Peptides against a protein of PDB entry 8YVU. Designs and how they scored, part 32

Target 1, 39 residues: chain A of PDB entry 8YVU
Amino acid sequence: PQLCYILDAILFLYGIVLTLLYCRLKIQVRKAAITSYEK
Target 2, 160 residues: chain B of PDB entry 8YVU
Amino acid sequence: TWLTVLKKEQEFLGVTQILTAMICLCFGTVVCSVLDISHIEGDIFSSFKAGYPFWGAIFFSISGMLSIISERRNATYLVRGSLGANTASSIAGGTGITILIINLKKSLAYIHIHSCQKFFETKCFMASFSTEIVVMMLFLTILGLGSAVSLTICGAGEEL

## One batch from the design tools (peptide; aimed at target 1 C23 K26 A33, target 1 (a further copy) L25)

Design b2_p17_4_s4 (made by RFdiffusion4, then SolubleMPNN; from b2_p17_4, 10 letters changed)
Fold by OpenDDE base, seed 5:
Structure b2_p17_4_s4 (fold): chain B 39 residues (1-39), chain C 160 residues (1-160), chain D 39 residues (1-39), chain A 17 residues (1-17)
Amino acid sequence: as target 1 above (39 residues)
Amino acid sequence: as target 2 above (160 residues)
Amino acid sequence: as target 1 above (39 residues)
Amino acid sequence: VYEEAIELIDRLLSLVL
């Protein structure tokens, strides 16, 4: 049971980090697409 | 700039792989130190008996280290070496997942056979503990495999 | 305890999906960069 | 090597944050 909670914490942290990275990457892609559209 | 981003991502994946490997080793050593697996009836710890936490962690560690070194030095020979190591680590990870799934099935079957309603029974506690450890190892192995595969694809892309 | 295992499964699935999405997004960024470089 | 790995992690964290 305690190990399960530790795993949850690790997975949760990983999920948050990946979400932040994904959001940043998505913003970059959107900026690149906008720049491409303006050309 | 893009090369730098790719390098950073490769290094990140390598570090993740090394970290996963280290965690696997830590769990393996803790389990081996606390539990005498040889005296446990059945194949509840089949993954540990097979030594997966050890060899799997070694493969992932080597793959991660080679990936980081290859990315830092940007040497062609290291890139090829990293690609080979990542491929080997990917195969090892797949094998590890298979072993862990088999172990998990055996552990669950053990719990069902013994009708583990009483958590305080030593056998039931061990089976539950084994299941938890195996699940953790499975998750770590999948993460390691994901990193190794990603590094392999990146390395293959650089060779083309 | 059961909730912990359910949470683990959800977080694990989320992690896999995010990883796949991140990979796809990364490929898109790379393609966009290549296209930008060819112009 | 460990120190370099830690520095790399810190740089990655700084990049993510």
Scores: peptide ipSAE 0.473, ipTM 0.808, DockQ to the pose 0.076
OpenDDE base, seeds 1, 2, 3, 4: peptide ipSAE 0.448, 0.459, 0.456, 0.460; ipTM 0.789, 0.800, 0.796, 0.795

Design b2_p17_5 (made by RFdiffusion4; failed a check: a stray cysteine)
Pose (drawn by RFdiffusion4):
Structure b2_p17_5 (pose): chain A 39 residues (1-39), chain B 160 residues (1-160), chain C 29 residues (1-29), chain P 17 residues (1-17)
Amino acid sequence: as target 1 above (39 residues)
Amino acid sequence: as target 2 above (160 residues)
Amino acid sequence: CYILDAILFLYGIVLTLLYCRLKIQVRKA
Amino acid sequence: VLTLLYCRLKIQVRKAA
């Protein structure tokens, strides 16, 4: 009954999860590009 | 096979360490700049007053930088420094967890007894705001400490 | 406030859809 | 920031492919 930031609290978790998943995907793709471009 | 997986997966832990260090400065500067932290009737601030946002800001940052640079450049003396910075960050997070827990204990002791019936917007909106902010910081610090301890136990992997 | 929260509430849907598309594309690669 | 990281990663995946 006192919404806005209670619903906005889970959106910070959503932001953290996405901003870590992108970093993990970028590092993984960079490693895969380095391993595939060597030969 | 846990050691190999932890070794090959290393610099993302430095990414989440540096993200914690970067996001700790913004909260600490905004909370310590918007209003004085020594004239609170409920003395709600028991973590920002102790320097915790500025106690592990350039502390987690150095551990994340060392961990990131470790795989980028394999320096002779950087490996030794990375383990010390990781274990010092583990201790700093261990202290921060307990100080944040006693901050939650005091904030709940303030809002619990006759200070404000039901939710906020009666007399102490700052008390609920500080409680929610400290809970978010505690969760983010748990996330950061788990990765710091994982990197600390992954980095040695050998005698000395 | 509420509507401001709603404007940034669907930004996560599209972000995750593009993230899944990138995942499937990289899997194909 | 999330869209910039996605665009930068998309370009990198395209060049790598």

Design b2_p17_5_s1 (made by RFdiffusion4, then SolubleMPNN; from b2_p17_5, 5 letters changed; failed a check: too like the target's own chain)
Amino acid sequence: LLTQLYDELKIQVRKAL

Design b2_p17_5_s2 (made by RFdiffusion4, then SolubleMPNN; from b2_p17_5, 6 letters changed; failed a check: too like the target's own chain)
Amino acid sequence: LLLELYKELEIQVRKAA

Design b2_p17_5_s3 (made by RFdiffusion4, then SolubleMPNN; from b2_p17_5, 6 letters changed; failed a check: too like the target's own chain)
Amino acid sequence: LLTELYEELKILVRKAI

Design b2_p17_5_s4 (made by RFdiffusion4, then SolubleMPNN; from b2_p17_5, 6 letters changed; failed a check: too like the target's own chain)
Amino acid sequence: LLLDLYEELKIQVRKAL

Design b2_p17_6 (made by RFdiffusion4)
Pose (drawn by RFdiffusion4):
Structure b2_p17_6 (pose): chain A 39 residues (1-39), chain B 160 residues (1-160), chain C 29 residues (1-29), chain P 17 residues (1-17)
Amino acid sequence: as target 1 above (39 residues)
Amino acid sequence: as target 2 above (160 residues)
Amino acid sequence: CYILDAILFLYGIVLTLLYCRLKIQVRKA
Amino acid sequence: TYSEAYHTATVLLVLAL
């Protein structure tokens, strides 16, 4: 009954999860590009 | 096979360490700049008053930088420094967890007994705001500490 | 406030959809 | 393809930030 930031609290978790998943994907793709471009 | 997986997956732990160090500065500067932290009737601030946002800000940052640079450049003396910075960050996080827990204990002791019936917006909106902020910081610190301990136990993997 | 939260509430849907598309594309690669 | 995916992931990370 006192909403706004209570619903806004889970959105920070949503932001953290996405900002970490994109970093993991970027590092993984960079490693895959390095391993595939050597030969 | 745990050691190989932890070794090959290393610099993301530094990414999340430096994300924790960077997001700790913003909270710390905003909370310590908007209002004085020594004239609170409920003495709610028991973590920002102890320097915790500025205690592990350029502390986690150096451990994340060393861990990132470790795979980028395999320096002779950088491997030794990375383990020390990781274990010092583990200890700093261990202390931060218990100081943040006693901050939650005091904030709940303030809001629990006759200070404000039901939710906020009666007399102590700052008390609920500080409680929610410290809970978010505690969760983020747990996330950072878990990666710092994982990197500390992955880095040695050998005698000395 | 509430509507401001709602404007940034769907940004996550599109961001996750493009993230899944990138994942499927990289899997095909 | 991996180079295009790398730059796309960079753009999506900047947008997420």

Design b2_p17_6_s1 (made by RFdiffusion4, then SolubleMPNN; from b2_p17_6, 12 letters changed)
Fold by OpenDDE base, seed 5:
Structure b2_p17_6_s1 (fold): chain B 39 residues (1-39), chain C 160 residues (1-160), chain D 39 residues (1-39), chain A 17 residues (1-17)
Amino acid sequence: as target 1 above (39 residues)
Amino acid sequence: as target 2 above (160 residues)
Amino acid sequence: as target 1 above (39 residues)
Amino acid sequence: ELEKLLKLADELLNLVL
């Protein structure tokens, strides 16, 4: 049972990190799309 | 700029592989230190008996390290080496997943056969513990495989 | 303990989905970059 | 080894951040 909670913590941390990276990448894509449209 | 982003991603994936490998090694070591697997009846720890936490972790670690080194030095020979290592790690990961699934099935079957209503029985506790460890190892192996495959695809794309 | 395993499954699925989305987004960024370079 | 892992974690964190 304690191991399950440790795994949850690791997966949760991984999920947060991936979400942040995804958000950053999505923002970059949006910025690139806006810049290409102004062009 | 894109090459730099790809390099950063390769490094991240490599670090993830190394981390996964280290966690697998730690779990393997802890289990081997706490439990005398040789005296445990049944194939509940078949993945450990096969030494998967050790060799799998080594493969992932090597793959991750090579990926990081390849990214840092940007040498063609290192890229090829990383690609080879990542491919090997991917194969190892797939094999590991298979072994872990088999182990998980055996552990679950053991729990079912012994009708582990009494959690205080040492055998049931060990089977449950084994199942938990195997599940953790399975998740880690899947993560490692995902990183290795990603690195392999990236490396193959650079050679093309 | 059962809730922990359920959480693990959800987090694992979330991680896989995020990884796939991240890969797709990265491919889109690459395609956009290639298209911008050919102009 | 733990210190190396910590350094690696810090490097990873710096890469992400």
Scores: peptide ipSAE 0.480, ipTM 0.822, DockQ to the pose 0.057
OpenDDE base, seeds 1, 2, 3, 4: peptide ipSAE 0.452, 0.452, 0.452, 0.489; ipTM 0.813, 0.813, 0.811, 0.825; seed 4 fails the geometry check

Design b2_p17_6_s2 (made by RFdiffusion4, then SolubleMPNN; from b2_p17_6, 11 letters changed)
Fold by OpenDDE base, seed 5:
Structure b2_p17_6_s2 (fold): chain B 39 residues (1-39), chain C 160 residues (1-160), chain D 39 residues (1-39), chain A 17 residues (1-17)
Amino acid sequence: as target 1 above (39 residues)
Amino acid sequence: as target 2 above (160 residues)
Amino acid sequence: as target 1 above (39 residues)
Amino acid sequence: SLEEAERLVDRLLELVL
C-alpha cells in the first residue's frame, strides 16, 4: 500500500513535468505556425 | 534553436532513463537486502531472481548516459554509440516487461491459490509486497523503454 | 488502497498518452522546422 | 547519493524551465 502511494507520487510528478513540456512545445508550434502564416 | 531544443529533449530523456534505472536498482537492492528471495516459495520474485532490476538498470543507465554525452559533445562516434545503446536498452526493456508480466501473473496466482484473506500471514504479505514491487518495476521499465525508444528514433533520424 | 491502484492506472495511462502526444508534437515541430529551412 | 539525486532533479528542472 505505501509503495502504491510512492508510485502515485512519482507518476504524478512525471505527469506534471510532461504536461509542462507539452504545453511549452505546443506554444512553440503555435508560434511557428503564426510566423509561417505571416510569410 | 531547433537543435538546442532537440538536444534538451535528448538530455531530458537520457536523465529520465538514468533516473528510472537508479530507481530500479534501488528497489532491487532494497528487496534483496530485506527479503531472502532464495527462501521464498514459488516464482513470486522471478524478475528479481533473474536479476532484471540489476541488468536492466545498468542498460538503461548506460543508454541514458551515452545519450546525454552524445548530445553534449555532438560527436558522430558517440551518436552511433548512443543509438546502439538505446537500441539495446529498448530490447532489454521489452524483455524486462515480459519477465515482469510473467512475475505479476505468478504473484497474482499465488495470492488466489492461498486465498489470502488474512493479510497477516507471512506468505500473503510477501506475495502482496512482491506484486506491488513488480508493478512499480513494470511502470519504471515501461518509462525506461519509452525513453530508450524515443532516443533511438531521434538518433536514427540524425544518422539519416 | 484500491483507490491507489486505480490512481496508478489512470496516471500511467495519462503518462502514455502524453508521451505519444509529445512525440507527435515533436514530429510536427521537426517537420515545420524542415519546411522553414527549405524556404 | 541523495544530494546528487536532488542536484539531478534540479538540473532537470532547469532544463525543463
Scores: peptide ipSAE 0.473, ipTM 0.816, DockQ to the pose 0.061
OpenDDE base, seeds 1, 2, 3, 4: peptide ipSAE 0.412, 0.412, 0.431, 0.404; ipTM 0.789, 0.792, 0.794, 0.788; seed 3 fails the geometry check

Design b2_p17_6_s3 (made by RFdiffusion4, then SolubleMPNN; from b2_p17_6, 11 letters changed)
Fold by OpenDDE base, seed 4:
Structure b2_p17_6_s3 (fold): chain B 39 residues (1-39), chain C 160 residues (1-160), chain D 39 residues (1-39), chain A 17 residues (1-17)
Amino acid sequence: as target 1 above (39 residues)
Amino acid sequence: as target 2 above (160 residues)
Amino acid sequence: as target 1 above (39 residues)
Amino acid sequence: MYEELLELVDRLLELVL
């Protein structure tokens, strides 16, 4: 049971990191799309 | 700029792969130090008996290192080497997943057969612990495989 | 303890989905960059 | 190589963070 909680913590942290990276990438894609539309 | 971003992401994937490998190795060593797997009857620790945490960790570590080196030096020969290593790591990861799934099934079957109501019984504790460790290793192996496959695709794209 | 394992499964699935979405988004960014370079 | 890897991990952590 303690190992399960450790795994939860790791997976939770991983999920947060991936979410942040995904958000950053999504913002970059949007910026690139806007820049391509203005040309 | 895009190529540099992709390169940075490849390095990140390589580091993630190495980290995953190190965690797998740590778990393998801890389990081997705490439990005498050789004396445990049955296939509850079949993945450990097969040495997967060790050889899998080695393959993932090599793949991750080669990927990082390939990205840093940006040399064609290193790209090929990284592609080969990542392919090998992907195969190793797939094999590891298969072994871990088999181990998980056996561990779960053991828990069901022994009707482990008393968690404090040594056999039930070991089976539960094995199941937890196998699940963790399975997750780590899937993450490692994902990184290795991603790096393989990136490397293949650079060769074309 | 059972809730912990369920949480692990959910977080793991979330991690896989996010990884796939991130890969797709990355491919889209690459395609957009190539298209902008050909212009 | 390990120090470079650690530095890379630190840079990645800084990029994430």
Scores: peptide ipSAE 0.451, ipTM 0.799, DockQ to the pose 0.073
OpenDDE base, seeds 1, 2, 3, 5: peptide ipSAE 0.424, 0.413, 0.434, 0.433; ipTM 0.779, 0.774, 0.789, 0.792; seed 3 fails the geometry check

Design b2_p17_6_s4 (made by RFdiffusion4, then SolubleMPNN; from b2_p17_6, 11 letters changed)
Fold by OpenDDE base, seed 4:
Structure b2_p17_6_s4 (fold): chain B 39 residues (1-39), chain C 160 residues (1-160), chain D 39 residues (1-39), chain A 17 residues (1-17)
Amino acid sequence: as target 1 above (39 residues)
Amino acid sequence: as target 2 above (160 residues)
Amino acid sequence: as target 1 above (39 residues)
Amino acid sequence: KYEELLELVDRLLELVL
């Protein structure tokens, strides 16, 4: 049971990191799309 | 900028692969230190008996390192080397997943057969612990395989 | 303990989905960058 | 080379964090 909680913590952290990276990438895609539209 | 972003992402994937490998190795060493797997009857720790945490970790580490080196030096020979290593790591990861799934099935079957209601019994505790570790290793292996496959695709794209 | 395993499964699935979405988004960024470079 | 790899890992960690 303790190992399960450790795994939860790791997976939770991983999920947060991936979410942040995804958000950053999404913002970059939006910026790229805007720049492409202005050209 | 795009090539730089891709390069940074490949390096990130390589680092993730190395980290996954290190975690797998750590778990393998901890399990081997705490449990005498050789004396455990049955196939509850079949993945550990096969040495997967060790050789899998080695393959993933090598693949990750080669990927990082390949990206840093941007040399054709390193790209080929990284592609080869990532391919090998992908195969190793696939094999590892198979072994871990088999181990998980055996562990679950063991728990079911022994009707482990009392977790304080040594056998039930070991089976439960094995199941937890195998699940963790499976997740890590899937993550490693994903990174290795991604790096392989990137490397193959650079060779074309 | 059972809730922990369920949480692990959900977080793992979330991680996989986010990874796939990140890959797709990355490919989209690549296509956008290539299109911008050809113009 | 190992130190450079470690530095790269640290930079990646800083970028991710």
Scores: peptide ipSAE 0.464, ipTM 0.812, DockQ to the pose 0.072
OpenDDE base, seeds 1, 2, 3, 5: peptide ipSAE 0.433, 0.426, 0.423, 0.440; ipTM 0.794, 0.789, 0.785, 0.798

Design b2_p17_7 (made by RFdiffusion4; failed a check: a stray cysteine)
Pose (drawn by RFdiffusion4):
Structure b2_p17_7 (pose): chain A 39 residues (1-39), chain B 160 residues (1-160), chain C 29 residues (1-29), chain P 17 residues (1-17)
Amino acid sequence: as target 1 above (39 residues)
Amino acid sequence: as target 2 above (160 residues)
Amino acid sequence: CYILDAILFLYGIVLTLLYCRLKIQVRKA
Amino acid sequence: IVLTLLYCRLKIQVRKA
């Protein structure tokens, strides 16, 4: 009954999860590009 | 096989360490700049007053930088420094967890007894704001400490 | 406030959809 | 903004790879 930031609290978790998943995907793709471009 | 997986997967832990160090500064500067932290009737601030946002800001940052540079550049003396910075960051997070827990204990002791019936927007909106902010910081610090301890136990993997 | 929260509430849907598309594309690669 | 920049940078990198 006192909404706005209570619903906005889970959005910060959503932001943290996405900003870590993109970092993990970028590092993984960079490693895969390095391993595939050597030969 | 846990050691190999932890070794190959290393610099993301530094990414989440540096993300914790960077996001700790923004909260600490905004909270310590918007209003004085020594004239609170409920003395709600028991973590920002102790320097915790500025106690592990350039502390987690150096551990994250060392961990990132470790795989980028395999320096002779950088490997030794990375383990020390990881274990010092683990101790700092261990202290920060307990100080944040006693900050939650005091904030709940303030808002629990006759200070404000039901939710906020009666007299002490700052008390609920500080409680929510500290809870978010505690969760983010747990996330960061878990990765710092995982990197600390992955980095040695050998005698000395 | 509430509407401001709603405007950035669907940004996550598109962001996750593009993230899944990138995943499937990289899997194909 | 930061997530879209990281997505665009990663998409370009995947395309070049």

Design b2_p17_7_s1 (made by RFdiffusion4, then SolubleMPNN; from b2_p17_7, 6 letters changed; failed a check: too like the target's own chain)
Amino acid sequence: LLLTQLYLELEIQVRKA

Design b2_p17_7_s2 (made by RFdiffusion4, then SolubleMPNN; from b2_p17_7, 7 letters changed; failed a check: too like the target's own chain)
Amino acid sequence: LLLLQLYEELKILVRKA

Design b2_p17_7_s3 (made by RFdiffusion4, then SolubleMPNN; from b2_p17_7, 6 letters changed; failed a check: too like the target's own chain)
Amino acid sequence: LLLTQLYEELKILVRKA

Design b2_p17_7_s4 (made by RFdiffusion4, then SolubleMPNN; from b2_p17_7, 6 letters changed; failed a check: too like the target's own chain)
Amino acid sequence: LVLLQLYKELEIQVRKA

Design b2_p17_8 (made by RFdiffusion4; failed a check: a stray cysteine)
Pose (drawn by RFdiffusion4):
Structure b2_p17_8 (pose): chain A 39 residues (1-39), chain B 160 residues (1-160), chain C 29 residues (1-29), chain P 17 residues (1-17)
Amino acid sequence: as target 1 above (39 residues)
Amino acid sequence: as target 2 above (160 residues)
Amino acid sequence: CYILDAILFLYGIVLTLLYCRLKIQVRKA
Amino acid sequence: VLTLLYCRLKIQVRKAA
């Protein structure tokens, strides 16, 4: 009954999860590109 | 096979360490700049007053930088420094967790007894704001400490 | 406030959809 | 920041493909 930031609290978790998943995917793709471009 | 998986998966732990260090500065500067932290009737601030946002800001940052640079550049003396920075960051996080827990204990002791019936927007909006902020910081610090301890245990993997 | 939260509430849907698309594309690669 | 990281990653995946 006192909403706004209570609903906005889970959005910060959503932001953290996405900003870590992108970093993991970028590092993984960079490693895959390095391993595939060597030969 | 745990050691191999932890070794090959290393620099993301530095990414989340430096993300924790970077996001800690923003909260610490905003909270310590918007209003004085020594004239609170309920003495709500028990973590920002102790320097915790500025105690592990350039502390997690250096551990994350060393961990990132470790795989980028395999320096002779950088490997030794990375383990020390990881274990010092583990101790700093261990202290931060307990100080943040006693901050939650005091904030709940303030809001719990006759200070404010039901939710906020009666007299002490700052008390609920500080409680929510500290809870978010505690969760983020738990996330950062788990990765710091994982990197600390992964980095040795050998005698000395 | 509430509407401001709603405007950035669907930004996550599109972001995750593009993230899944990138995942499937890389899996194909 | 998330869109910049996504665009940078999409370009890198396109070049790598």

Design b2_p17_8_s1 (made by RFdiffusion4, then SolubleMPNN; from b2_p17_8, 6 letters changed; failed a check: too like the target's own chain)
Amino acid sequence: LLLELYEELKIQVRKAL

Design b2_p17_8_s2 (made by RFdiffusion4, then SolubleMPNN; from b2_p17_8, 8 letters changed; failed a check: too like the target's own chain)
Amino acid sequence: LLLELLDELKILVRKAL

Design b2_p17_8_s3 (made by RFdiffusion4, then SolubleMPNN; from b2_p17_8, 7 letters changed; failed a check: too like the target's own chain)
Amino acid sequence: LLTELYKELEILVRKAL

Design b2_p17_8_s4 (made by RFdiffusion4, then SolubleMPNN; from b2_p17_8, 7 letters changed; failed a check: too like the target's own chain)
Amino acid sequence: LLLELYEELKILVRKAL

## One batch from the design tools (peptide; aimed at target 1 T19)

Design b2_p18_1 (made by RFdiffusion4)
Pose (drawn by RFdiffusion4):
Structure b2_p18_1 (pose): chain A 39 residues (1-39), chain B 160 residues (1-160), chain C 29 residues (1-29), chain P 18 residues (1-18)
Amino acid sequence: as target 1 above (39 residues)
Amino acid sequence: as target 2 above (160 residues)
Amino acid sequence: CYILDAILFLYGIVLTLLYCRLKIQVRKA
Amino acid sequence: IPYIILFFVLFSIVFYFF
């Protein structure tokens, strides 16, 4: 009954999860590009 | 096989360490700049008053930088420094967890007894705001400490 | 406030859709 | 999954004391 930031609290978790998943994907793709471009 | 997986997967831990160190500064500067932290009737601030946002800000940042640079450049003396910075960051997070827990204990002791019936927007909006902020910081610090301890136990993997 | 929260509430849907598309594309690669 | 559970447990505790 006192909404706004209570619903906005889980959005911060959503942001953290996405900002970490993109970093993990970028590092993984960079490693895969390095391993595939050597030969 | 846990050691190999932890070794190959290393610099993301540094990414999440540096993300914790960077986000800790924004909260700490905004909370310590918007209003004085020594004239609170309920003395709600028990973590920002102890320097915790500025206690592990350039502390987690150096551990994250060392861990990122470790795989980028395999320096002779950087491997030794990375383990020390990881274990010091583990101790700092251990302390920060307990100080944040006693901050929650005091904030709940303030809001709990006759200070404000039901939710906020009666007399102490700042009390609920500080409680929510410190809960978000505690969760983020748990996330950062788990990665810091994982990197600390992955880094040694050998005698000395 | 509430509407401001709603405007950034769907940004996550599109961001996760593009993230899944990138994942499937990289899997194909 | 444990992190998600921990997040909601913390908020449940806080809401309980309210």

Design b2_p18_1_s1 (made by RFdiffusion4, then SolubleMPNN; from b2_p18_1, 14 letters changed)
Fold by OpenDDE base, seed 3:
Structure b2_p18_1_s1 (fold): chain B 39 residues (1-39), chain C 160 residues (1-160), chain D 39 residues (1-39), chain A 18 residues (1-18)
Amino acid sequence: as target 1 above (39 residues)
Amino acid sequence: as target 2 above (160 residues)
Amino acid sequence: as target 1 above (39 residues)
Amino acid sequence: SSLLELFLKLLEEVLSSL
């Protein structure tokens, strides 16, 4: 049971980090698109 | 094209929010149907007594629906409405997290006070069960809050 | 304990989906960067 | 894209059932 809770915490942290990275990457894609549209 | 990608992501976030709301509602209804929370001693189910699974699910559902409708119709008034709903849902999610944390602390305190070494004792079983459900609801609420905040940021970006 | 395993399964699935989306987005950014470099 | 469409269909079914 303790291992299950530890796994939940790790997976949760991983999910948060991936969400932040995804948001950053999305913003980069948006900036690249705007720059491409202005050219 | 990029606006289309953003729209698709907004729809996905809205769907995620509605799904989270539905899961929370299902958990609330199941717990209320299986357990008579009113007869349980202590504050082990304080989040359920406060009705959080119900009103929280309603807020998240409304926010998600408005987000999807706003994206589909692409009307300025709907975008503003969705932004307002997502902001309200974000506040509701934050309040829900606070309630769930308080419930979790009470449940853990109960387990420690009663020295719940025997899992099969009714009170200890209920406290452990409550703790597990509260943790699940906490994760779902955090996911819902994340989606609502993301939608709020996207909506605010469209208004600027 | 059973609920913990269910949560693990949900979080694991979420992590996989996010990873796939992140990979797709990363590929799109790379393709956009290559296209911008060729112009 | 197909998963998103599937989720949207599921959402429509849930919304229609409510």
Scores: peptide ipSAE 0.472, ipTM 0.805, DockQ to the pose 0.021
OpenDDE base, seeds 1, 2, 4, 5: peptide ipSAE 0.466, 0.454, 0.469, 0.458; ipTM 0.798, 0.787, 0.792, 0.793

Design b2_p18_1_s2 (made by RFdiffusion4, then SolubleMPNN; from b2_p18_1, 15 letters changed)
Fold by OpenDDE base, seed 4:
Structure b2_p18_1_s2 (fold): chain B 39 residues (1-39), chain C 160 residues (1-160), chain D 39 residues (1-39), chain A 18 residues (1-18)
Amino acid sequence: as target 1 above (39 residues)
Amino acid sequence: as target 2 above (160 residues)
Amino acid sequence: as target 1 above (39 residues)
Amino acid sequence: DSLLKLFLELLKKILESL
């Protein structure tokens, strides 16, 4: 049971990091799309 | 700009691969330190008996390091080396997944046979622990394989 | 303990989905960058 | 890039500590 909680913590951290990276990437895609539309 | 993004992503994938490898090594070391796997009867720790956490981690670490070095130096010979290492790591990852799945099946079968209602029994605890560790390692191996395959595709694209 | 395993499964699935989405978004960024370079 | 460098440095430190 303790190992399961450790795994949960690792997966949770991984999920948070991926979510942040995804959000940043999504913002970059939006910025790139806007820049492409202004040209 | 896209090449720079690709480079950053290759480095990130390489780092992720190394990290995955290190975590696998840590888990392998912890399991080997806590449990004498050699004396455990049965195939509950078959993946550990096969040494997968060690050799798999080594392959992933080498692949990740070579990928990072190749990306930083941008040399054709390093790209080929990285591609080879990533291919080897992908094969190792696939083999590792297979071993881990087999181990997981055996562990689950063991739990089912012994009707482990009381987790305080040493055998049931070991089987549960094995299952948890194998699942963790399986997830890490899948992540490592994903990174290695991604790096292999990127490297193959650079050779073309 | 069962709840922990369920959480692990959910977090793992989330991680896989996020990884796939990240890859797709990355491909989209690449396509957008290529299209911007061809203009 | 800075985060990746930081992560690489952390990994290097972990590797050196092993």
Scores: peptide ipSAE 0.497, ipTM 0.815, DockQ to the pose 0.022
OpenDDE base, seeds 1, 2, 3, 5: peptide ipSAE 0.485, 0.477, 0.479, 0.491; ipTM 0.801, 0.796, 0.791, 0.816

